# Ledger of designs, part 23: peptides against a protein of PDB entry 6B4E

Target 1, 295 residues: chain A of PDB entry 6B4E
Amino acid sequence: TNFDKISKMFWHYKDKIAQIKQDIVLPIKKADVNVRNLLSRHKRKINPKFGQLTNSNQQLFKIQNELTQLINDTKGDSLAYHWILNFIAKAVVHQAETEVRVKPESALPLGKLTLYLLVQFPELQELFMARLVKKCPFVIGFTCEIDTEKGRQNMGWKRNNENKWEDNTSYDERMGGILSLFAIITRLQLPQEFITTTSHPFPIALSWHILARICNTPLNLITNTHFVILGSWWDAAAVQFLQAYGNQASKLLILIGEELTSRMAEKKYVGAARLRILLEAWQNNNMESFPEMSP

## One batch from the design tools (peptide; aimed at target 1 W208 R213 G246)

Design b2_p15_2_s4 (made by RFdiffusion4, then SolubleMPNN; from b2_p15_2, 9 letters changed)
Fold by OpenDDE base, seed 4:
Structure b2_p15_2_s4 (fold): chain B 295 residues (1-295), chain A 15 residues (1-15)
Amino acid sequence: as target 1 above (295 residues)
Amino acid sequence: SVLPLPDPDSTDLIK
């Protein structure tokens, strides 16, 4: 694992966030009033749709179509188009932080929607990835020390209005939610309409990167959060990961489930305990995946 | 079918 490369990638996306603000968000404030009004209306229509997802594919397709129309309405103005995509990127990640956090299986419809949008609107990919990395660096296997304020900020820790850091449980759950979404995206097949014409923008190989990079992370940087997000990943993608990489996947699952947890046993991390339970379930041929969506 | 492994970062657990 080349950690320098990962660090460079991390900072690339951090810079991208700053660029988005400068080149997309701020300029819209000075845009034509008609454009601003359009975007305001569209924002109001788009935002609730992510919460309207259910376990129904029919509902998913409805929302996909509605969002597609709304996004297409902005294509006449490049700035407006990028603004609405950036808004969507933020909204999707926010949904992961709030809903997926408490209901992990909701990552499946959200992931399907997101993957569709990522393929339908390729410009969303960099915007979305930048937002993901900012909020949850674990998605690229980045880890830094959190003993400093800057370190915590880099790892996506939030402060409230009183400048107090969020509690550990809240952070862990948010990271788990975001990682669940990303994991789902990596293991989903492309929509049927794209399967023959487009490559997967965030393929299952990215899940491999996450696991391998965490396994290779210096142990002094490993926290409970690492195990929490590994557990979240496991629930979201382990079955499909095994299907994709077979015996080599098994080796990696054993590395995270047995070896990494054993190395950190003295810490008695709750997340590690859960990961061991998941490993044991797998060993007993009881590995589970999220239920498939209904028609 | 099993996909080929991504070579980058495919290393064993280290200390």
Scores: peptide ipSAE 0.089, ipTM 0.792, DockQ to the pose 0.230
OpenDDE base, seeds 1, 2, 3, 5: peptide ipSAE 0.047, 0.032, 0.054, 0.047; ipTM 0.764, 0.687, 0.776, 0.768; seeds 1, 2 fail the geometry check

Design b2_p15_3 (made by RFdiffusion4)
Pose (drawn by RFdiffusion4):
Structure b2_p15_3 (pose): chain A 295 residues (1-295), chain P 15 residues (1-15)
Amino acid sequence: as target 1 above (295 residues)
Amino acid sequence: SQEEAAEKAQAEADS
């Protein structure tokens, strides 16, 4: 892995976040009354819909249809359309760092919803990817030191209600949750309405990049967070990763489960212990996936 | 085919 290229990719998405603020978010303050009213009303209607998803496919389709109508209502104004898509991208990532953090299997219905929106509204793709990278740089394998305040900000750290950094557990759980959503998206087939006509925007090769880049990261930059997101990724995508790459995926899973954990053993990282358990469960022919969605 | 796909994905990961 050429980590200079990974850094260039990271800063590209950081620049995109700045561009979104300058060209989408700030100009909306100056939009006409009809646009402001529509966006104010629609953002209220959109916000709770992500938490209304269940394990049921019928409910997923209902929410997809409701959101498609609301988004289509904004297409008469390019700025309002891009603003509501940016709002949705932020809301989906927030849902991943809250509900998926507590209930990892809720990443499956949220991933299906997000993937559907990503191809129904393709302008969402760049907005969503930039948001993921800003909030969880592990999705592209970016890692930097967190000894400095700027490094902590680069890696997606947050502060609590007194300018102190959130505890390590809170950060690790958030990162797992966000990365779990992205991992589900990379291993999902497109919905039937698009599978016959469209290339998958975030395919399973992106999962290979995550694993390979963590395994190639200098060991002095590895933390418990790398093991936690790999465990979260495993739960969400390891079965399909093997279906895609076979013996090569097997070699990579062994590398992360046996070798990466062994080389960091003195740190006694909690996430490394869980990744070893996942490796042993697979070796005992008991690799799990999330239960498929109910009707 | 899966081995070639992995090699391709690895080349992308190394770049």

Design b2_p15_3_s1 (made by RFdiffusion4, then SolubleMPNN; from b2_p15_3, 7 letters changed)
Fold by OpenDDE base, seed 2:
Structure b2_p15_3_s1 (fold): chain B 295 residues (1-295), chain A 15 residues (1-15)
Amino acid sequence: as target 1 above (295 residues)
Amino acid sequence: DKEEKAKKAQELANS
């Protein structure tokens, strides 16, 4: 694992967030009033759509079509188009932080919707990844020290209005929610209409990178959160990961489930205990996956 | 056997 490359990638996306603010978010405030009004209306229509997802493919397709139309309405103005995509990127990640956090299986319909939008609107890909990395650096296997304010900020920790850090449980759950969504996206097949014409924007190989990079992370940087997000990843993608990489996947699952948990046993991390349970369930031929969506 | 698997997995993770 080349940590310099990972760090460069992390900072690339941090810079991208700054660029988005400067080149998209701030300029739109000075845009024509008609454009601002259009975007305000579209924002109000788009925002509730993510919460309207269910385990129904029929409902998913409806939402896909509605969002596609709303986004297409902005294509006449490049700034408006990029603004609405950035809004969508933020909204999807927010949905992961809130809904997926409490109901991990909701990552499946959200992930399907997101993957569709990422393929349909390629400009969303960089905007979405930048938001993901900002909120949850684990999606690219980045880890840094959290003993400093800057380190915590880099790892996506939030402070409240009183400058108090969020509690560990809240952070762990948010990271788990975001990682669940990303894991789902990586293991989903492209919709049939895109399979022959488009490459997967965030393929299963990115899940490999997450696991491998965490396994190679210095042990002094490993926290309960690492195990929580690995458990979230496992629930979301382990079955499909095994299907994709076979014996090589098995070795990596054993590495995270057995070796990494054993190395950190003295810490008695709750997340590690859960990951051990997932490993044991797999060893007993009882690996579970999220239920498939209804028609 | 498990150690060898772990080593191979680590090698794969390093690559």
Scores: peptide ipSAE 0.024, ipTM 0.545, DockQ to the pose 0.160
OpenDDE base, seeds 1, 3, 4, 5: peptide ipSAE 0.011, 0.022, 0.022, 0.022; ipTM 0.446, 0.531, 0.632, 0.641

Design b2_p15_3_s2 (made by RFdiffusion4, then SolubleMPNN; from b2_p15_3, 8 letters changed)
Fold by OpenDDE base, seed 5:
Structure b2_p15_3_s2 (fold): chain B 295 residues (1-295), chain A 15 residues (1-15)
Amino acid sequence: as target 1 above (295 residues)
Amino acid sequence: SKAELAAQWQKEAES
């Protein structure tokens, strides 16, 4: 079944996370002191770069070049190279959980940077996807029950140091931030230098999968979070999605905006109400996208 | 089913 495939993919990436820990993270702790020192210095230089992004393409290109150099410095050691890429994957997702969460339009420069790195360093792709799925299973349209501790954990819920679950609002906003980033990546064109030689690693078709899989999710598993992330996706990618798929895109947007919200109306989800507002704006020819970056 | 319909729509959109 379609859901069986999605579940298998989900667990594949869960296994990948475990593999990364065993084969990359733990071994580096026993690596040569010079390698460890190099990675420590690079980590300190790389980490602030994601927060230095603005709506400026000039600033973006500067950061791209700086990160490229820092990553290339590690290529002499395969383990070090994979370690730094895994660190970057984690840092990008963390930036989505924090900055994009509160400023959704910041997903655009972050997404452009991430897409560049994914193409420039192909080994980042599996590391990044594994981290995304772990933190936000919605990126592949996976949903499970959250009435158990294991279910909540699988859906990316966090516990604090006192073993208390995060509040619903925090979870919703984090998921929205991560999904916004992924949505942006799927709708971005490849950088000009790659467009003729490389296929898009996470194309707009993956946005289709997110929407379709959510539409097919059993209604008893649909929560406010589903509507929140759909709204986040809408802001990030709906315009470009319509451009890509035309009338077929319209059908799917109507399914999530009208049919799914109507079916869940009794729940009075705040996220669903927002999604209906977005639908209505579209129907009134007032669909908006994030502003383009400055030169 | 909705799943089948969505798959068909995607196929049509990508053709």
Scores: peptide ipSAE 0.192, ipTM 0.841, DockQ to the pose 0.158
OpenDDE base, seeds 1, 2, 3, 4: peptide ipSAE 0.058, 0.062, 0.175, 0.176; ipTM 0.731, 0.747, 0.837, 0.835; seed 1 fails the geometry check

Design b2_p15_3_s3 (made by RFdiffusion4, then SolubleMPNN; from b2_p15_3, 7 letters changed)
Fold by OpenDDE base, seed 2:
Structure b2_p15_3_s3 (fold): chain B 295 residues (1-295), chain A 15 residues (1-15)
Amino acid sequence: as target 1 above (295 residues)
Amino acid sequence: SMAERAEQALKEAES
């Protein structure tokens, strides 16, 4: 693992966030009032859609179509189009931070919706990835020290209005939620209408990167959060990961589930304990996946 | 090392 490369990637997306603000968000505030009104209306229509997802494919397809129409309405104005996509990127990540956090299996319909949008609107890909990396650097396997304010900020820690850091549990759960979504996206097949004409924008190989980079992370930087997000990844993608890469996948699962947890045993991380349980379940031929969606 | 094994696994998966 080339950590310099990972760091470069991390800062690329951090810079992208700043660029988005300067080139998309702020300019819209100065745009024509009609454009601003249009986007406000669309925002109000789009935002509830993510919460309307269920375990129903029928509902998913309905929402996909509705969002597609709403986004297409903005294509006549490039700035408006990019603004609405950026809004969607933020909304999806927010949904992961809130809903997926408490109901991990909700990552499946959200991931399917997101993957559809990423393929249908390629310009969303960079916007979405930038938001993901900002909120959860674990999606690219980036880790830095969190003993400084800047380090915590870089790793996605939030502070309230009183400059108090969020509690560890809240941070862990948010990271788990976001990582669950990303993991799901990486292991989903493209929708049938795209599978023969489009390459997967965030393929299962990116799950390799997450696992391998975490394994390569200096042990002094490994925290409970690392194990929490690995557990979240496991629930979201381990079955499909094994299906994709077979014996090589098994090696990585053993590395994170057995060796990494063992090396960090003295820390008694609750996330590590859970990951160990997941490993043991797998070893007993009881690996579980999220239930498939209903028609 | 674990790091080396992880890297090797990734290389093997990409090959």
Scores: peptide ipSAE 0.111, ipTM 0.814, DockQ to the pose 0.143
OpenDDE base, seeds 1, 3, 4, 5: peptide ipSAE 0.091, 0.106, 0.092, 0.085; ipTM 0.786, 0.813, 0.786, 0.782

Design b2_p15_3_s4 (made by RFdiffusion4, then SolubleMPNN; from b2_p15_3, 6 letters changed)
Fold by OpenDDE base, seed 1:
Structure b2_p15_3_s4 (fold): chain B 295 residues (1-295), chain A 15 residues (1-15)
Amino acid sequence: as target 1 above (295 residues)
Amino acid sequence: SMAEAFAKAEAEANS
C-alpha cells in the first residue's frame, strides 16, 4: 500500500470540494432569478425521493425515472446541471448518514439508485466521490490521527453549533452508514441497460482497496471506527466480495477479522468484537447478506 | 506478519 498516493488522492478530493463551492455553488447564487427558481423547484422535488425508497424494485425504477427526468430538465444550462448533480451527491451521502446508519439494509435500494445515476450522469461521479471522501475518508482507505482538531476534521468529525465534537457513537454510526452505501455500490452489478456499453464506475476492486489499506494502516492509528466500518462493509459486501475474488478474498477477510482484531485486542474495541462475531459466523458457514429487493 | 500476508494477497489478486 502506497500511503503517499492515498494521501494525494484524499487531498485531491478536498481540493475538489473547494472547487465545487467556487465554481458551482457560489456562482448559482448570482444566476438569474429564473434559473434559481427552476433549481429551487427541482431541489424540492428531488430531495424527498431518496426517502421514498423501499425494498421494492418497482418503486426504485419509478424513482430512477423521475430523477432522470428532473435532471435532464437542467441540461440546457451547464451550471444548473452541475449544481443539481452536486445537490444529489450531497443528498445521497446525507441519506447514508441519517437513514442507512439506523437501517443498514436501506443501503441496497439507495446504492442501486445511486449507481444508476452515476452511470446515467457521468459528471456525478467526481462530485459524489469528493463528497464521500470528505465525509468518510475510509472509502479510500485514508486514515490520520484524530488527537488534533485538524486530524478530526480530516477524518470527517463534525462539530455542532456550539463547536462541540459529536460523540463517538454518532461518528461511528455515520461512518458505518456512508461506508455501507459505498460498499453496496462497489458490489452491485450495473443495470441491464448499461452492462454492454459502460464500465462500472466504482467496481468491487475499490472494496479490496479499503480492506487492504486498513490492514496496512499503522496500528497506532487504528480506532474503534475502523472496526465499525469494516463490520458495516462486511454486512454490505462480504458475500459478493468472496464471489469476486475467491480464495484471495478469504485471506483478506481473515486478515481483518482475525489478525487485525487480535492485534488490537488490548483496546477492547466494541467494533472489533462485532467483527470477530462476523468472522465466526462465516467460519460456521453462516455468512449473511442483505435480503434481495422485491419485484 | 499482517503486512506480508497482505502483500501476498494483493499480489495474488493482481495476477
Scores: peptide ipSAE 0.033, ipTM 0.717, DockQ to the pose 0.136
OpenDDE base, seeds 2, 3, 4, 5: peptide ipSAE 0.032, 0.031, 0.032, 0.033; ipTM 0.713, 0.725, 0.733, 0.719; seed 5 fails the geometry check

Design b2_p15_4 (made by RFdiffusion4)
Pose (drawn by RFdiffusion4):
Structure b2_p15_4 (pose): chain A 295 residues (1-295), chain P 15 residues (1-15)
Amino acid sequence: as target 1 above (295 residues)
Amino acid sequence: AQEEAAEKAQAEADS
């Protein structure tokens, strides 16, 4: 892995976040009354819909249809359309760092909803990817030191209610939940309405990049967070990763489960212990996936 | 086919 290229990719998405603020978010303050009213009303209607998803496909379709109508209502104004898509991208990532953090299997319905929106509204793709990278750089394999305040900000750290950094557990759980959503998206087939006509925007190869880049990361930059997101990724995508790459995926899973954990053993990282358990469960022919969605 | 796809993905990861 050429980590200079990974850094260039990271800063590209960081620049995109700045561009979104300049060209989408700030100009909306100056939009006409009709646009402001529509966006104010629609953002209220959109916000709770992500938490209304269940394990049921019928409920997923209902929410997809409701959101498609609300988004289509904004298409008459390119700025309002891009603003509501940016709002949705932020809301989906927030849902991942809250609900998916507590209930990892909720990444499956949320991932299906997001993937549907990503192809129904393709302008969402760049907005969503930039948001993921800003909030969880591990999705592209970016890692930097966190000894400095700027490094902590680069890696997606947050502060609590007293300018102190959130504890390591809170950060690790957030990163797992966000990366779990992305991992589900990379291993999902497109919905039937698009599978016959469209290329998958975030395919399974992006999962290969995550694993390979963590395995190639300098060991002095590895933390418990790398093991936690790999475990979260495993739960969400390891079965399909093997289906895609076979013996090559097997070699990579062994590398992360046996070698990466062994080389960092003195740190006694909690996430490394869980990744070893996942490796042993697979070796005992008991690799799990999330239960498929109910009707 | 799966080995070639992995090699292609690895080449992308190394770039």

Design b2_p15_4_s1 (made by RFdiffusion4, then SolubleMPNN; from b2_p15_4, 9 letters changed)
Fold by OpenDDE base, seed 2:
Structure b2_p15_4_s1 (fold): chain B 295 residues (1-295), chain A 15 residues (1-15)
Amino acid sequence: as target 1 above (295 residues)
Amino acid sequence: SMAEKAKKAEEEANE
């Protein structure tokens, strides 16, 4: 693991967030009133769509089509198009922070929708990844110290209006929700209409990077959150990861489930205990995945 | 070490 490369990637996306604000978000506020009105209407139509997802593929396809139409309506203006995609990127991550946090299996329909949009609208990819890394650096296996204000901010910790940090449970759950979504995206097959013409924008190899980079993280930087997100990843993608990489996947699962948990046993992290349970379930041939969606 | 094992696994996955 090249930590310099990971750090460079992290800061690239942090800079991208600043660039998005400067080049997309702020300029649109000064755009023509008709464009602003269009985007306001589209925002209102798009925002509820993510909450309308169910375990139904039929409902998914309906929402895909509706969103596709709404996004296509903005393509005549490049700034408007990028603004709506950035809005979608933010909305998807927000849905992961709220809904997937409390119902991890909801990551599957959300992930399918997101993957479809990422392929259909390639410009969404950089916008989405930047938002993911900002909110949950674990998606690229980045970790820094959280004993400083800047370190906590870099790791996606939030403060309330009173400058109080969010509680550990809230942070852990949010990170787990976001990571679940990303893990699902990495393990999903492209829709049939794209599989022969397009490469997967966030392939299963990115799950490998997450696990390997966490395994290589200095132990003094490992927190309960690392185990929580590994558990979230496990529920979301472990079965498909094993299918993709076979014995090599098994080795890496043992490293996180056995070796990493054992090395951190003195901390008595709740997330580590859960990950150990997942490992033991796998060892007993009881590895579970999210249920498939209905037609 | 765990780091060495992870590195080895990464190398093997790239082969």
Scores: peptide ipSAE 0.177, ipTM 0.852, DockQ to the pose 0.142
OpenDDE base, seeds 1, 3, 4, 5: peptide ipSAE 0.045, 0.131, 0.041, 0.069; ipTM 0.724, 0.827, 0.724, 0.793

Design b2_p15_4_s2 (made by RFdiffusion4, then SolubleMPNN; from b2_p15_4, 8 letters changed)
Fold by OpenDDE base, seed 4:
Structure b2_p15_4_s2 (fold): chain B 295 residues (1-295), chain A 15 residues (1-15)
Amino acid sequence: as target 1 above (295 residues)
Amino acid sequence: SMEEKAKKALKEAEE
C-alpha cells in the first residue's frame, strides 16, 4: 500500500540519521587535531550566515559565495566535507524552527540559499532530507499516532529537561516553519547557472506527495497540526503550485481546503479554520504569495 | 472517496 511505502521512507531517513551519527559525527571526534580545528573554525564562520539573510538577492548571493568557499575548503578530506554538510543541514532546519516559525516569509531567502547549496553540493541532499524527516515527518506526508511516547517522538515532538512534552502551539509552529521551508524549496526554480545542467533535487512534485498523502491519511490520525502545516504550505507554495499544474493543482487544493476541512469540522481545529479562510480567499481571486526578494 | 480522489490526482500528476 501507499502507506507502507511512506513508512519505509520514513524509517529509511530515521536510519540515515543513525548512520550519520555513526559514520560522520562520531568519527570526526577521533580525527586529526588539525581537521577538528579546521571544522571548528568553519562551523563558527558558517553558523551566523543563515541569520544574515535578508530579503535581498545581493545579500543572498554574497552569502552563497561565502558558504561555497568555506565548504570547498573541506573537500580535501571526505569526512570533513560530509561533516560540514551535515552541520549545514542541521543549521538550516534549525533556522526554520526558529526564524521561519515566527516569520514565514523568511523561508524564501533561506530556501533559495538551501536550494543553491543542495545543487552545488549534491551530498547535502540526503543529509538535509534525513534531518527534515526527523524533525518534521510531514515533509514526506508521514503520520503516525501520537497517543504514545514513541509516536510523539516519531512525529518530531520535543521534551524539555523535565521530560514534559512541548505545548501544542509550539509544536504546530515549529512544524509549520519547517514545512514552509520545504514547500518553498519545492516551488523555487533552479538558479540560472544550473537550469540546463541539472534536475531539481526536490521538485514541485514533492508538494503533490505531501498534499495527496495527507488526504489519504486515516482521519483518526489527522490533527490540528496537519491543517497548520497545510496552511503553511499554502502560503509558501500554493500560487506556484497552481501555475505548475493548473487544473490538477486546483483539485488537490479543493481536497485539502474543502473536503478535508469539512470531514474534520466536528473537531473545530483552529488550523482547519485558517485553511478554510485561505480557500475562500483563493475562490475570491485573492490568493497571496510571499513578496519577491529585492535586487 | 476523498482518498481515491487524492490517489487519482497524484497518479495523474506523476504521468
Scores: peptide ipSAE 0.031, ipTM 0.730, DockQ to the pose 0.149
OpenDDE base, seeds 1, 2, 3, 5: peptide ipSAE 0.030, 0.027, 0.029, 0.026; ipTM 0.731, 0.693, 0.726, 0.679

Design b2_p15_4_s4 (made by RFdiffusion4, then SolubleMPNN; from b2_p15_4, 9 letters changed)
Fold by OpenDDE base, seed 3:
Structure b2_p15_4_s4 (fold): chain B 295 residues (1-295), chain A 15 residues (1-15)
Amino acid sequence: as target 1 above (295 residues)
Amino acid sequence: SKEKAAQEALKEAEE
């Protein structure tokens, strides 16, 4: 694992966030009143759509079509188009932080919707990845120390208005929710209409990178959160990961489930205990996946 | 070691 390369990637996306603010978000505040009104109306229509997702494919397709129309309405103005995509990127990640964290299986319909939008609107890909890395650096296997304020900030920790850090449970759950969404996206097949014409923007190989990079992370930087997000990934993608890579996947699952947990046993991390339970379930041929969506 | 195994796995995925 080349950690210098990972760090470079991390800071690339941090810089991208700053660029988005400067080049997209701030300029819209000074844009024509008609453009601002359009975007305000679209924002109000788009925002509730993510919460309207269910385990129904019919409902998913309805929402896909509605969002497609709303986004297409902005294509006549490049700045407006990029603004609405950035809004969507933020909204999707926010949905992962709020809903997926408490109901992990909701990542499936959200992931399907997101993947569709990423393919339909390629400019969303860079915006979405930047937001993911900012909020949850684990999506690219990045880890740094959290014994400093800057370190915590880099790892996506939030402070309230009184500059108090969020509690460990809240942080763990948020990271788990975001990673669940990303894991789902990496293991989903492209929609039928794109399979022969487009490559997957965030393929299953990115899941491989997450696992391998965490395994190679210095042990003094490994926290309970690492095990929590690995458990979230496991629930979301382990079955499909095994299907994709076979024996090589098995080796990596054993590394995270057995070897990594054993090396950190003295810490008695709750996340590690859960991951061992998942490993045991797999060894007993009881690996679970999220239920498939209804018609 | 876990690190060696993980490094090997990563290289294989990059191919």
Scores: peptide ipSAE 0.034, ipTM 0.709, DockQ to the pose 0.152
OpenDDE base, seeds 1, 2, 4, 5: peptide ipSAE 0.041, 0.032, 0.032, 0.031; ipTM 0.756, 0.712, 0.715, 0.713; seed 1 fails the geometry check

Design b2_p15_5 (made by RFdiffusion4)
Pose (drawn by RFdiffusion4):
Formats: structure tokens, C-alpha cells, sequence
Structure b2_p15_5 (pose): chain A 295 residues (1-295), chain P 15 residues (1-15)
């Protein structure tokens, strides 16, 4: 892995976040009354819909239809359309760092909803990817030091209610939740309405990049967070990763489960212990996936 | 950007 290229890709998405603020978020303050009213009303209607998802496909379709109508209502104004898509991208990532953090299997319905919106509204793709990278750089394999305040900000750290950094556990759980959503998206087939006509926007090869780049990261930059997101990724995508790459995926899973954990053993990272358990469960023919969605 | 991201590293062939 050429980590200079990974850094260039990271800063590209960081620049995109700045461009979104300049060209989408700030100009909306100057939009006409009709646009402001529509966006104010629609953002209220959109916000709770992500938490109304369940393990049921019928409920997923209902929410997809409700959101499609609300988003289509904004298409008459390109700025309002891009603003509501940016709002949705932020809301989906927030849902991943809250609800998926507590209930990892909720990444499956949320991933199906997000993937559907990503192809129904393709302008969402760049907005969503930039948001993921800003909030969880591990999705493209970016890692930097967190000894400095700027490094902590680069890696997606947050502060609590007293300018102190959130504890390591809170950060690790958030990163796992966000990365779990992205991992589900990379291993999902497109919905039937698009599978016959459209290329998957974030395919399974992006999961290969995450694993390979963590395995190629200098060991002095590896933390418990790398093991936690790999465990979250495993729960969400390891079965399909093997279906896609076979013996090569097996070699990579062994590398992360046996070698990456062994080389960092002195650190006694909690996430490394869980990744070893996942490796052993697979070796005992007991690899699990999230239960498929109910009717 | 996604295309560049998919080209940065070598990825084995799919089954």
C-alpha cells in the first residue's frame, strides 16, 4: 500500500467536506422562503425515519418509499436537492455511530436503505463517502498519529461536555458502528430495481482495501481501534468476503486473525482478543453473519 | 474518486 496515495485520498474527501460547507450548506441560508420552508419541514419528517427501520423488509420498503417522495420534492432546486442529500448522509452516519453502535445488526437494514438511496439519488454517493471518510478514516485505510490535537481531529475523535476527548471506548464503539454500515454496503447486492441496470457504487473490493491497508499499516500506528473495526467488519461481511475471494480471502482473514493480533499481543487490546475469537469460531465451522431480514 | 480508490491497490480476481 502506498500510504502517500492514501493520504492524498483522505485529504480529497476532507476538501470535499469543506466544499460542501461552502457551496451547499452556507448558501442555503440565503435561499428563498419556499426553499427554506420546504427544507425545514422535510428535514423534520426525514429525521426519525432511519430509526423506524426494523428487521422487516416490508418496513424497509415503506421507509424507502417515504424518503424517495420527500427527496423528489426537492428536485426542482438543485441546491435544495443537494442540501437534503447532505442532510441524509449526515443522518445515516449519525445513526451508525449511535444505533448501530448499540445494536450491530441494525447495520443491515440501514445499509439496504442507504444503498437504495445511493443508486436512486446518485449525487448522494460523493456526499456520503466524504462523510464516512471524515468521521471514520478507516473506511479507506487512513491512519495518522493521535498524539497531537490535529491528529485526533483528523482521525475523527470527538470531545465531551468539557473539551476533554471522549474516552477510548466511546471512540472505538463509534468507529465500529460507522465502519459496520460501510461493510454491510460493500457486501450487499443491489436492490432488484437497480441490479439489472446499474454498477454497485461501493463494491466488495472496497472491503479488500480496508483489510489490506490495515495489515500494511506501520505497527507503531496500530491501536485497539483497528482491531475493533476489523471485528465489526467481520460480523458484517466476512461470510460474503469469502464468497467473493475464496482462498485469497481465507489468507487475509488468517493474517488479521492470527498474525496481526499476535504481533500486537503485548498491548492486550480488547478488540484483538475478540478478533481471535472470531477466527477460532470460523476455524470450528461456526462463522456467523447477521440473520437475514424478516419479511 | 471511487475509480481511483479502486485502482490504488491490487485486488485479486473474483470467483
Amino acid sequence: as target 1 above (295 residues)
Amino acid sequence: AIEELLSLDDVPDLL

